# Peptides against a protein of PDB entry 2AKA, part 112

Target 1, 299 residues: chain A of PDB entry 2AKA
Amino acid sequence: MEDLIPLVNRLQDAFSAIGQNADLDLPQIAVVGGQSAGKSSVLENFVGRDFLPRGSGIVTRRPLVLQLVNSTTEYAEFLHCKGKKFTDFEEVRLEIEAETDRVTGTNKGISPVPINLRVYSPHVLNLTLVDLPGMTKVPVGDQPPDIEFQIRDMLMQFVTKENCLILAVSPANSDLANSDALKIAKEVDPQGQRTIGVITKLDLMDEGTDARDVLENKLLPLRRGYIGVVNRSQKDIDGKKDITAALAAERKFFLSHPSYRHLADRMGTPYLQKVLNQQLTNHIRDTLPGLRNKLQSQL

## One batch from the design tools (peptide; made by RFdiffusion4, then SolubleMPNN)

Design b2_p19_3_s4 (from b2_p19_3, 8 letters changed)
Fold by OpenDDE base, seed 3:
Structure b2_p19_3_s4 (fold): chain B 299 residues (1-299), chain A 19 residues (1-19)
Amino acid sequence: as target 1 above (299 residues)
Amino acid sequence: FQAELEELFEEIDELNEKL
């Protein structure tokens, strides 16, 4: 079963190389959410490294196909830089920024052309995620005034596909009924069959409030449920707080919180990673025969 | 590309038989 995700990774790479990514309904998980919802922090917590672009406004401007592969060694590889192994994750960040700017220019525009990044690590489970641009309403810099719609159209290219699972990332310290992630997920998955909810910023909720009803799947039911996580604060990121220490603090948060203690074994980044690995593996198993038949009929 | 897809399909079949 562990080999299904690497197999789909090879399919993704092959299709990316021929420029046909947009027409393929590959089994994948698309990550959606508003700006500052904590998407990039969740992905970095899986790897245990700081490697994603950071900043104000739209940071992710191209789809990032992040292929996590369990390995005895730790390094990254880009599909556009074959044969180059990155062991410094700061260089990985710089390469994402450079490759983004190469295609989009300096105007902070977006492009639907994916960046394919594979990370080998002993600290990851096999998992592939497509990080998508954060939904925004406000153009920044030289961005076009219709950037909101351009981002939406880009997201729709992924999330409308039947074999696309949706990781909907929502902050707990905002009204979840107004979550951009849950809104777009409900539009394309009205029955909640393909959507996994992630609730971030549980540590930033107002005193006397909690997200218990959401995490118990009682408020906005999803078939695949919700998983709460606690990411590093921006201060912790800027201070280069160790991700291992942050994961220990996350575990302590859930165990010590009166509203979440009973859920603690089904919360946090390590549990999310495990669930996503299992969900993706099962989804690949279920969809791969149909995908094969479709592809074979086109050959 | 066709040869690569055929190889991938063979591997898919082998994996599906093991599952």
Scores: peptide ipSAE 0.099, ipTM 0.762, DockQ to the pose 0.621; fails the geometry check
Fold by OpenDDE base, seed 5:
Structure b2_p19_3_s4 (fold): chain B 299 residues (1-299), chain A 19 residues (1-19)
Amino acid sequence: as target 1 above (299 residues)
Amino acid sequence: FQAELEELFEEIDELNEKL
């Protein structure tokens, strides 16, 4: 069982190399959320490094296949530049930006062609996620006026696949009934079988309000439930606040909050990472029967 | 690619036999 995620990573790399990755129903987790929902911060918190593009608007403009691999060493490698080991995660960020701009140009357009990034680290569990562009309704800069639909169509290529799990990232400081992530998840997974809810920005909720009912799976039930997380603020990111310190603050937040204390052992980024590793491993195991035949039929 | 894919499919088959 320990090799199931690495096996799927090799499949992803092989199919990505021939340009067929978008059409395959591989067991994977797609990350969906509105713009500024906190998706990038969740992914960076898994790695413990700042390595994703930053900015206002649509930052992720290509699918990012993020393959986390537990290792004694810490480095990153891109599929498009095999053999180059990145040990500076700022260089990883710059490479993502450069490789994105190479395909999309400077107009902040999007492309469905994935970037495959593998991160080896002693601080990660084996986990593969596909980070997708943030859903937006308003074009920014020189983006095409139909950018909302382009993003939606790109997301649908992933989330409609039966073997795709959906990590739906929603901010707690916004109306969760209007969450773009939960809406798209409900559209393609109406029974909530493939969706894992992540609730961010719990620390930014108005005083006297909480997301307890959501986190207890009472408001919008998902079979796989919800996990709350607390990300670094933009001020903390700009101030280069250490992710380890942020994870300690997250733990303290849940333990000290009256509405969340009883859930604290099932909340936070480390628990989310563990759950996703287990969910992905089990999902690969459950989909492995007939996977060969399915993949062969899709070639 | 075909050789790599065949190896991966063999690994899938072996894993399925163990599960």
Scores: peptide ipSAE 0.353, ipTM 0.888, DockQ to the pose 0.817
Fold by OpenDDE base, seed 2:
Structure b2_p19_3_s4 (fold): chain B 299 residues (1-299), chain A 19 residues (1-19)
Amino acid sequence: as target 1 above (299 residues)
Amino acid sequence: FQAELEELFEEIDELNEKL
């Protein structure tokens, strides 16, 4: 079973190299959420490094195929610059920004062309995620006036695929009924079979409010359930607060919170990473019968 | 690419036989 995710990674790389990634129904997890929902922070917390672009508005402007590989060494590699090992994760961030700008230009536009990034680390489980641009309704700066629709069309290209699992990232400090992530997930997965809910910003909820009913899967039931996480604040990120210290603070938050204490062993970033590894491994196993024939018919 | 794809398909077939 441990070799299933690496096998799919090799398929992803092979098809990316020929430009056919967009039409393939590979078993994968697409990450969806509104702008500032906390998607990038969740991904960085898995790696334990600051390596994603930061800023206001649309941060992710191309699909990022993030392949996490458990290894004794820590380094990153891009498919577009084979043989270059990155050990400084600030250089990884700069390469993502440069490669994004090379294709999209300076107008903060988007492109459907993926960036393929592999991260080897002793701190990760084998896990592949496709980070997608954050949903927005308001163009910022020189963005095209139809940017909302361009993002939506890009997301639909991934999330409509039968073998795509959906990691729907929603902030707890906003009305869940208005969650862009859960809306798009419900549109393409009305029975909630392919969707995993992530609830961020639980530490930023108004006093006397909680997301207990959501996390207990009682409000908007998903077959795969919900996992709550606590990310670093923007102040903590700007202050370069250590991610290991942030993960300890997250654990303390769940254990000390009256509404979440009984759920604490099924919450937090380390538990989310474990669940996603298991869900992806099982999903690859379940989709492996007939995968060859399906891929051959798409070539 | 074709040779790489054939190898990957053989690995898929071998895994399906073990499941």
Scores: peptide ipSAE 0.365, ipTM 0.893, DockQ to the pose 0.790
Fold by OpenDDE base, seed 4:
Structure b2_p19_3_s4 (fold): chain B 299 residues (1-299), chain A 19 residues (1-19)
Amino acid sequence: as target 1 above (299 residues)
Amino acid sequence: FQAELEELFEEIDELNEKL
């Protein structure tokens, strides 16, 4: 069981090397969300490092195959930079930006060509996620006017695949009925069989409101349920608030909140990591029968 | 690449036999 995620990682790397990643139905988790939904912050909270591009608008412009590997040492490796170990996560961020710009140019365009990033850390569980561009309706800078559709088409290449699980990231301080993540998930997974809901910004909800019914899976039921998280605020990020301190604050938030206290052991970033590790492992196991034959038929 | 895939496919087959 422990080797299932590493096996799929090697498959992902092998197929990435030949440029065929987008057409393969590998057992994987695609991360979807609107811009500013807190998607990047969730991923950084798994690693405990700031390493993703930051900014306004579309920050993720290529699929990022993020392979988290539990290890006694902490470093990152890119598939496109074989043999280079990154120990400074600012250099990881800069490499993502540089490699993105190398392919997309300076126009803030998108490319379907993945970046494969492996992070070894004692602070992670084995977990692979495909981070996808944030959904947006508004072009920024020199982006083409159809950028919304280009992003949508890119997302659809992943989320339409039968073996793709969907991590749908939605902010609680916005109308969940209008969540871009839940909309796209509902389109391709109408029965909610492949979708895991993540609710961010629970700490930013209006006073006297809560997302209890959503988190209890009563409002928009998903087979795989919902997990609430509390990310660092932009002020906390700018103030260089440590992620470890943020995770402690997240735990305190759930334990102290009247509406969430009873759910606190099934909420927060550490619980989300555990659930995703289990979900991915089980999903790989369930997909493994016939996977060889399926992959061979797609070559 | 082909050799790498064959190794991975063998590992898949071995895992499937254990499941």
Scores: peptide ipSAE 0.363, ipTM 0.892, DockQ to the pose 0.791

Design b2_p19_4_s1 (from b2_p19_4, 11 letters changed)
Fold by OpenDDE base, seed 3:
Structure b2_p19_4_s1 (fold): chain B 299 residues (1-299), chain A 19 residues (1-19)
Amino acid sequence: as target 1 above (299 residues)
Amino acid sequence: SAELQEKIEEILQEIDELV
């Protein structure tokens, strides 16, 4: 079972190399959420490194197929630059930015063409995620006026696929009823069968408020439930706070919070990573017979 | 692509070994 995710990774790489990624309903997890929902921070917390583009506005402008692979060594590889091993994760960030700009130009436009990034690490579980552009309503800079719709259309290419699981990332310090992530998930998965809820920014909620009902799956029920996480604050990011220290702080947050203490063992980034690994593995297993038949028919 | 076909065939073989 441990080899199922790497097997699908090889398929993803093979099809990405020929530009056919969009046509295959590969078992995958698409990450969706509004701008500044904390998607990139969740992914960086899995790796334990700062490696994703940062800034104001639309940061992710191409789908990022992030393939996490448990290994004895720590390095990254891009499909578009085979044979180059990145050990400096700042260079990984710069390569994502450069490769994004190469395709989209300097106008901060978007492209549906994925970037395939594989990260080998002893600190990760095998996990593949597709990070998608953050939903936004307001064009910034030289972005086209229809950028909201372009992003939506791009997301729909992934999340409408039957074998796509949806990691819906929503900030707790915003009205969850108006969550862009949960809204799009409900549109394409009305029964909540493919959606995993992630609630970020639990540490930024107003005093006397909590997301307990959401995390207990009582407010907006998802079959796959919700997992709360605490990302580094912008101050912590700017201060280059170590992600390992942030994960310890996250654990402390859940254990010490009166509303979340009873959920603490089913919360936090490490638990999320474990759940996603298990769910993706099981999902691949369940879809593999159908995938095999489809692949055979394409030969 | 012959290379792609070969890769798919290898993957299919691996699928058959895992299923």
Scores: peptide ipSAE 0.290, ipTM 0.854, DockQ to the pose 0.743
Fold by OpenDDE base, seed 5:
Structure b2_p19_4_s1 (fold): chain B 299 residues (1-299), chain A 19 residues (1-19)
Amino acid sequence: as target 1 above (299 residues)
Amino acid sequence: SAELQEKIEEILQEIDELV
């Protein structure tokens, strides 16, 4: 069963190459969250590299199909740049930015056309995620006034699909009842069957407050539960703090925090990666018979 | 396209081997 995720990756690549088959409800995980919720940091922590666009406002402007593949070697490949292996992850970042700008133009608009990025690494589990634009209410620069609705419509194209799991990323230092990620997830998954909650910025909560009730699945219950993570601070990112050191600090945070110590083995980025790998693998297995029939009917 | 069809057939074969 170790090959189920790579199998679906081949399907994703085949359909993306033709541009036409947005209609296949492939088993996938869509990543949703407000701007600055910490989505990009979670993805970079899986890889252990800085490779995603950074900045204020809408950073992700196209869906990014991120295919993580466990390998003995470390490199990245884009579907739109066949045969080119990227070993410098800064070049990966630049290629994402360039390819985004090529399609969206200079107005910082959005496009529903995915970028397909595969990362081979010894430090990853097999995992495919679709990073989606961060939800925003305020246009920046020369963005269209209706950018909020454009982003929403783009997200809905993914999260409304029955075989789409939803990774809802919410910051703990904001009111979780107002989480854009949890709101959109509740809209399309009212029973909480497809949603996995990720709580970021647990280290930035006000003194005397904690997210224990959320992480224990008591406040806003999801069938698949919640996983807390601690990302690098903006200062740590700017200072080029090593992600490996950040992961060790995350582990220390959970172990040392009186509200989270009892949950520490079910928290943090490495645990999240394992859970997502298992959830995706199981989801593929469950959907595979139906997918087979759909594929056969298209021949 | 013929190429897509071939890829789908290959994937179907792999699915049948895994199920």
Scores: peptide ipSAE 0.306, ipTM 0.858, DockQ to the pose 0.632
Fold by OpenDDE base, seed 2:
Structure b2_p19_4_s1 (fold): chain B 299 residues (1-299), chain A 19 residues (1-19)
Amino acid sequence: as target 1 above (299 residues)
Amino acid sequence: SAELQEKIEEILQEIDELV
């Protein structure tokens, strides 16, 4: 069972290398959410490294196929830079930025062409995620006026696929009823069968408010439920707060909070990683017979 | 592509071994 995710990774790499966005509905998890919802921070917390672009506005401008592989060594590899091993994750960030700019230009436009990044680490579970551009309504800088629709159309290419699971990332300090992530998920998954809810910024909620009803799956029920996480603040990121220390603080947050203590064992980034690994593995197993037949038909 | 076909065949074999 542990080899199912790497097997799908090999398929992803093979199809990406030929430039065919193969009509293969590969079992995958697409990460969706509004700008500043905390998507990139969740992914970095899985790796335990700062390696994703940072800034205001649309930071992720191309799909990032992030393949996490449990390994005895820690390094990253890009599909577009075969044979180069990155051990400095700042160089990984710079390569993502450079490769993004190479395709999109300097106007902060978007491209549907994925970046394929594999990260080997002893600190990760086998997990593949597709990080997608953050939904926005307001063009920034030289972005085209229709950027909102361009992002939406790009997201729809992934989330409409039957074998695509949706990791819907919503901040707790914003009205959940207005969550861009949950809106798009409900549009393409009205029965909530493919959607996993992630609630970020639980530590930034107004005093006297909590997201308990959401996390208990009572407000907007999803079959796969919700998982709360606490990411580093922008101040913590700027202060170079260690991710390991942040994960310990996250655990402490859930255990000490009156509204969340009873949920603490089903919350936080480590639990989210475990759940995603299990759900993706099971999903691959369930889809494998259909995938096999489709692959055979291409020979 | 012959290379793609070879990769698909390898993956199919691995699928058959895992299931």
Scores: peptide ipSAE 0.315, ipTM 0.865, DockQ to the pose 0.659
Fold by OpenDDE base, seed 1:
Structure b2_p19_4_s1 (fold): chain B 299 residues (1-299), chain A 19 residues (1-19)
Amino acid sequence: as target 1 above (299 residues)
Amino acid sequence: SAELQEKIEEILQEIDELV
């Protein structure tokens, strides 16, 4: 069953090529969260490379279909420039920025048209994620005054689909009851059947506070539970701290923290990647009969 | 699109081989 994710990737590519990506309820994981919740850092930690756009405000302005494929070689490919292999991940970042600007223009607007990026790496499990624009309430620069609603409407096009799993990314150093990610997830998945919680910034919580009750699935229960992660700080990113070293520091954080030590084997980025691979594989398997029938009806 | 139909047929065949 290791080939189920690549099979769905071929479907995603086929539908993207004809501009109909939004119309098919493909089994997928949509990544949702507020601005600066740590979504991009989680995705970069899976690859072990810096390759996503960075900056202030809305960084992700188009859906990014990120297809991770386990391979003996390391390179990236875009669907919009077939045949070009990227081995420098800085060039991958620049291509995402250029392709985003080409469609959205200079006004930092958003577009629902996805970018399809495939990354081959020996360091990844097979996993496909759809990174979505960060939810915001405040327009920045030349953004339209209704940008909050435009982002929300774009997210709803993905997360309302029955076969869409939701990776809800929330920072621990903010009130989780007010998490934009958990709010939107609860709106479209009130029973918590499709939502996986990710708690970032656990290392930035106030002294004497912890997210133990959340991580133990006691505060806001999700069927698929919560996984805590520790991303690189902005200082670590600016200092070009190696992601491998950051993953070791994350492991050390959970093992040494009195509130999280007992959960340490079910926390961190490597565990999250494994869980997402398994969840997506199982979800594809369960949806495959219905998908087959739908595809056949379109012939 | 004829190309899309061909791709769908190929994928359907692969699905049938996995089941």
Scores: peptide ipSAE 0.319, ipTM 0.867, DockQ to the pose 0.634

Design b2_p19_4_s2 (from b2_p19_4, 10 letters changed)
Fold by OpenDDE base, seed 3:
Structure b2_p19_4_s2 (fold): chain B 299 residues (1-299), chain A 19 residues (1-19)
Amino acid sequence: as target 1 above (299 residues)
Amino acid sequence: SAALQAEIQAILEEIDELI
């Protein structure tokens, strides 16, 4: 069962290498959310490394196919530079930035062409996620005035596909009814069958407020439910706060919070990783017969 | 390409072992 995700990874790599990513509805999880919703922090918390581009504005400007592979060794590989093993995750970040800039130019534009990154680590479960550009309404720097629509169109290329699961990342310190992630998910998955909710920034909610009703799946029901997480603050990231220490603090947060204590075993980044691994594995299994027939028709 | 067809064929064989 654990081999299903690596099998789909081989398909992703094969189709990416020929530019035919759009032709096959591969079982995958697309990560969607507003700018600064905490998407990149969730992904880095899975790996336990700082390796994603950081900054103000639209940081992710190309889809990042992040293939996590459980291994006894820790290193990264890019599809666009085969044979190079990265052991320094700062070099991974720099390569993402360089490869992004190579395609998009210096204007901070976007491109729908994925970057395929595989990370081998003893600290990960097998999991593939497609990190998508953060939804924004305000162009920054030299971004085109229609950047909001360009991002939406890019996201729609992924999330409209039947076999795409949606990881909808929403900050708790904002109105969830207005969540860009939940809105786009509801547009393409009106029955909430393909959507997994992630609620970030639970530690930044105003005193006397909580996201309990959301996390209990009572406010905006999703079949696959919601998982709350606590990411490192930007100050913690800039201060190089250890991710392991941050994960311990996240666990402590849920256990100590009156509104979340009863949910604590079904919250946090490690639980999210397990759920996503299971959901993706099961989803691949369910889609595999149809995928097999489609692949056969391409020979 | 022949290389892509070979990879797809290999993947199909692996799928057939899993389903």
Scores: peptide ipSAE 0.411, ipTM 0.906, DockQ to the pose 0.637
Fold by OpenDDE base, seed 5:
Structure b2_p19_4_s2 (fold): chain B 299 residues (1-299), chain A 19 residues (1-19)
Amino acid sequence: as target 1 above (299 residues)
Amino acid sequence: SAALQAEIQAILEEIDELI
């Protein structure tokens, strides 16, 4: 079973190389959420490195197929520059920005053409995620006036696929009933069969409030449930606070919080990574017979 | 392409060993 995710990664790379990524319903997890919901921070916390573009507005402007591979060594590789091994994750960030700008231009536009990034690390489980642009309602800078709809249409290309799981990232310090991630997930997965909820910013909730009912799957039930996480603050990110220290602080948060202590073993980034690995592996297994038939028909 | 078909065939063989 450990080889199923790498097998699908080979398919993703093969189809990406020919520009047909949108046409195949490959078993995958699409990451969705509003701008500043904490999506990039969740992905960086899996790797334990700062490597994603940061800034105001839309930071992710192309789909990022992030392939995490457990390995004895730590390095990154891009599909568009095969054979180049990146060991400096700041150079990984710069390559994402450069490759994004190469296709979209400097006008902060978006493109549906994926970037394929593979990260080898001893600190990751095998896991593939498709990071998608953050949903926004307001164009910023020189963005097209219809950028909201362009992002929505791009997201719909992924999340409408039957074999796409949805990682819906919502901040706890905002009204969850108004979560862009949960809204789009409910639209394309009304029965909550494909959606995994992630609740960020639990540490930023007002005193005397909590997300216990959401995390216990009582408020907006998803078959695959919810997992709470605590990301680094913007101050911690700017101050280059170590992600390992942040993950220890996350564990302490859940253990010490009166509303979450009983859930603490089913919360946090390490547990989320494990759950996603298991769910993706099982989902691939369940889709393999159909995928086999589709692949055979292309020969 | 022939290279893509060969890769798909290799993947199919691996799938057939897993299911």
Scores: peptide ipSAE 0.418, ipTM 0.908, DockQ to the pose 0.628
Fold by OpenDDE base, seed 4:
Structure b2_p19_4_s2 (fold): chain B 299 residues (1-299), chain A 19 residues (1-19)
Amino acid sequence: as target 1 above (299 residues)
Amino acid sequence: SAALQAEIQAILEEIDELI
């Protein structure tokens, strides 16, 4: 079972090298959510490093195929610069920005061409995620006025595929019925078979309110359920608060919260990572017979 | 490419061992 995710990673790399990533319905998890929903923070919390672009506006502007690989060593590698090992995750961030700008220019435009990033770490489970641009209605800088549609079209290239699981990231401090992530997921997965809900910003909800009904899968039911997480605040990120300390604070939050304490063992970033590893592994296994036939037809 | 075909073939063999 442990080898299934690495096997699909090899396929992803092989097809990325020839520009054919979009044509294969590979078993994968696409990460979707509105701007500032907390997607990048969830991914960084898996790695335990700050390595994703940050700022105002659309941060992710190309699909990022993030391949987490459990290893005895900690380093990153890009498919576009093979043989270069990154041990400084700030350099990883800068490389993502540089490689994005190389393709999109300085206009903050988007490109459907993926960046393939592999992170080796003793602190991760094997997990591959495709981070997608955040949904937004407001162009920033010199972005084209149709940027919303360009983002949607890019997302649809991934989330419409039958073998694509959807990690729908929604902030709890906003109306979940209006969540961009849950809306797009409902559009392409109306029965909620492929969607995993992530609820961020639970610590930022108004006093006397909670997301218990959502987290218990009672409000907007998904077959694969919901997992709540607590990310670092922007102040904590700017202050370079350690992610390990943030994960301890997240655990404390769920354990101490009257509405969530009974769910605490099925909440938080470490549990989310475990669930995603298991779900992706099982999903790959279920899709392998069909994938085999498709691969055979390419020979 | 020949390299891609070789990689696909290797992956197919690994899949066949897993299913």
Scores: peptide ipSAE 0.428, ipTM 0.910, DockQ to the pose 0.636
Fold by OpenDDE base, seed 2:
Structure b2_p19_4_s2 (fold): chain B 299 residues (1-299), chain A 19 residues (1-19)
Amino acid sequence: as target 1 above (299 residues)
Amino acid sequence: SAALQAEIQAILEEIDELI
């Protein structure tokens, strides 16, 4: 059962190498959310490293197929440069930026062409996620005026696929009823069968407010439920606060908060990683018979 | 490509062992 995610990774790599990613409904998890919803921070917290582009505006401008692989060694490799092992995660960040700019140019445009990144680490579970550009309403810099629709169309190419699970990332310090992530998820998954809710920024909610009803799956019910997480603040990121220390602070937050204490064992980044690994593994198993028949027809 | 077909065939064989 532990080998199902690596098996699908081999399929992803094979199809990415020929540019035909669009024709196969591979079992995958697409990460969706508004700009600054905390998507990149969730992914970095899984790895325990700073390695994703940071900045104001749209940071992710191409789909990032992030393949996490449990290993005794820690390194990264890109599909576009297979001979290079990265042990410095700052170099990984720079390579993502350079490869993004090579395809999109310097105008902060977007491209639907994925970047394929594999991270080997003793600190990860086997897990593949597709990080997608953040939804935005306002063009930044030299972005085209229709950038909102270009991003939406790109997201729809992934989230409309039946074998795509949706990791909908929403910040708690914003109106959840207006969450871009939950809106797009509801449009393509009206019964909430494929959607997993992630609630970020729980530590940034106004005093006397909480997301308890959301996390208890009572406000906007999803079959797969909601998981709350606490990411590093921008101040913590700028101060280079260690992710391991931030994960300990996240655990303390849930255990000490009156509204979340009873949920604390089903919250936080480590629990989210376990749930995603299990859900992806089970989803691959359930889709394998159909995938086998599709693959056989391609020979 | 022949290489892609060989990889797909290898993956199919592995799937058949798991199902």
Scores: peptide ipSAE 0.424, ipTM 0.910, DockQ to the pose 0.628

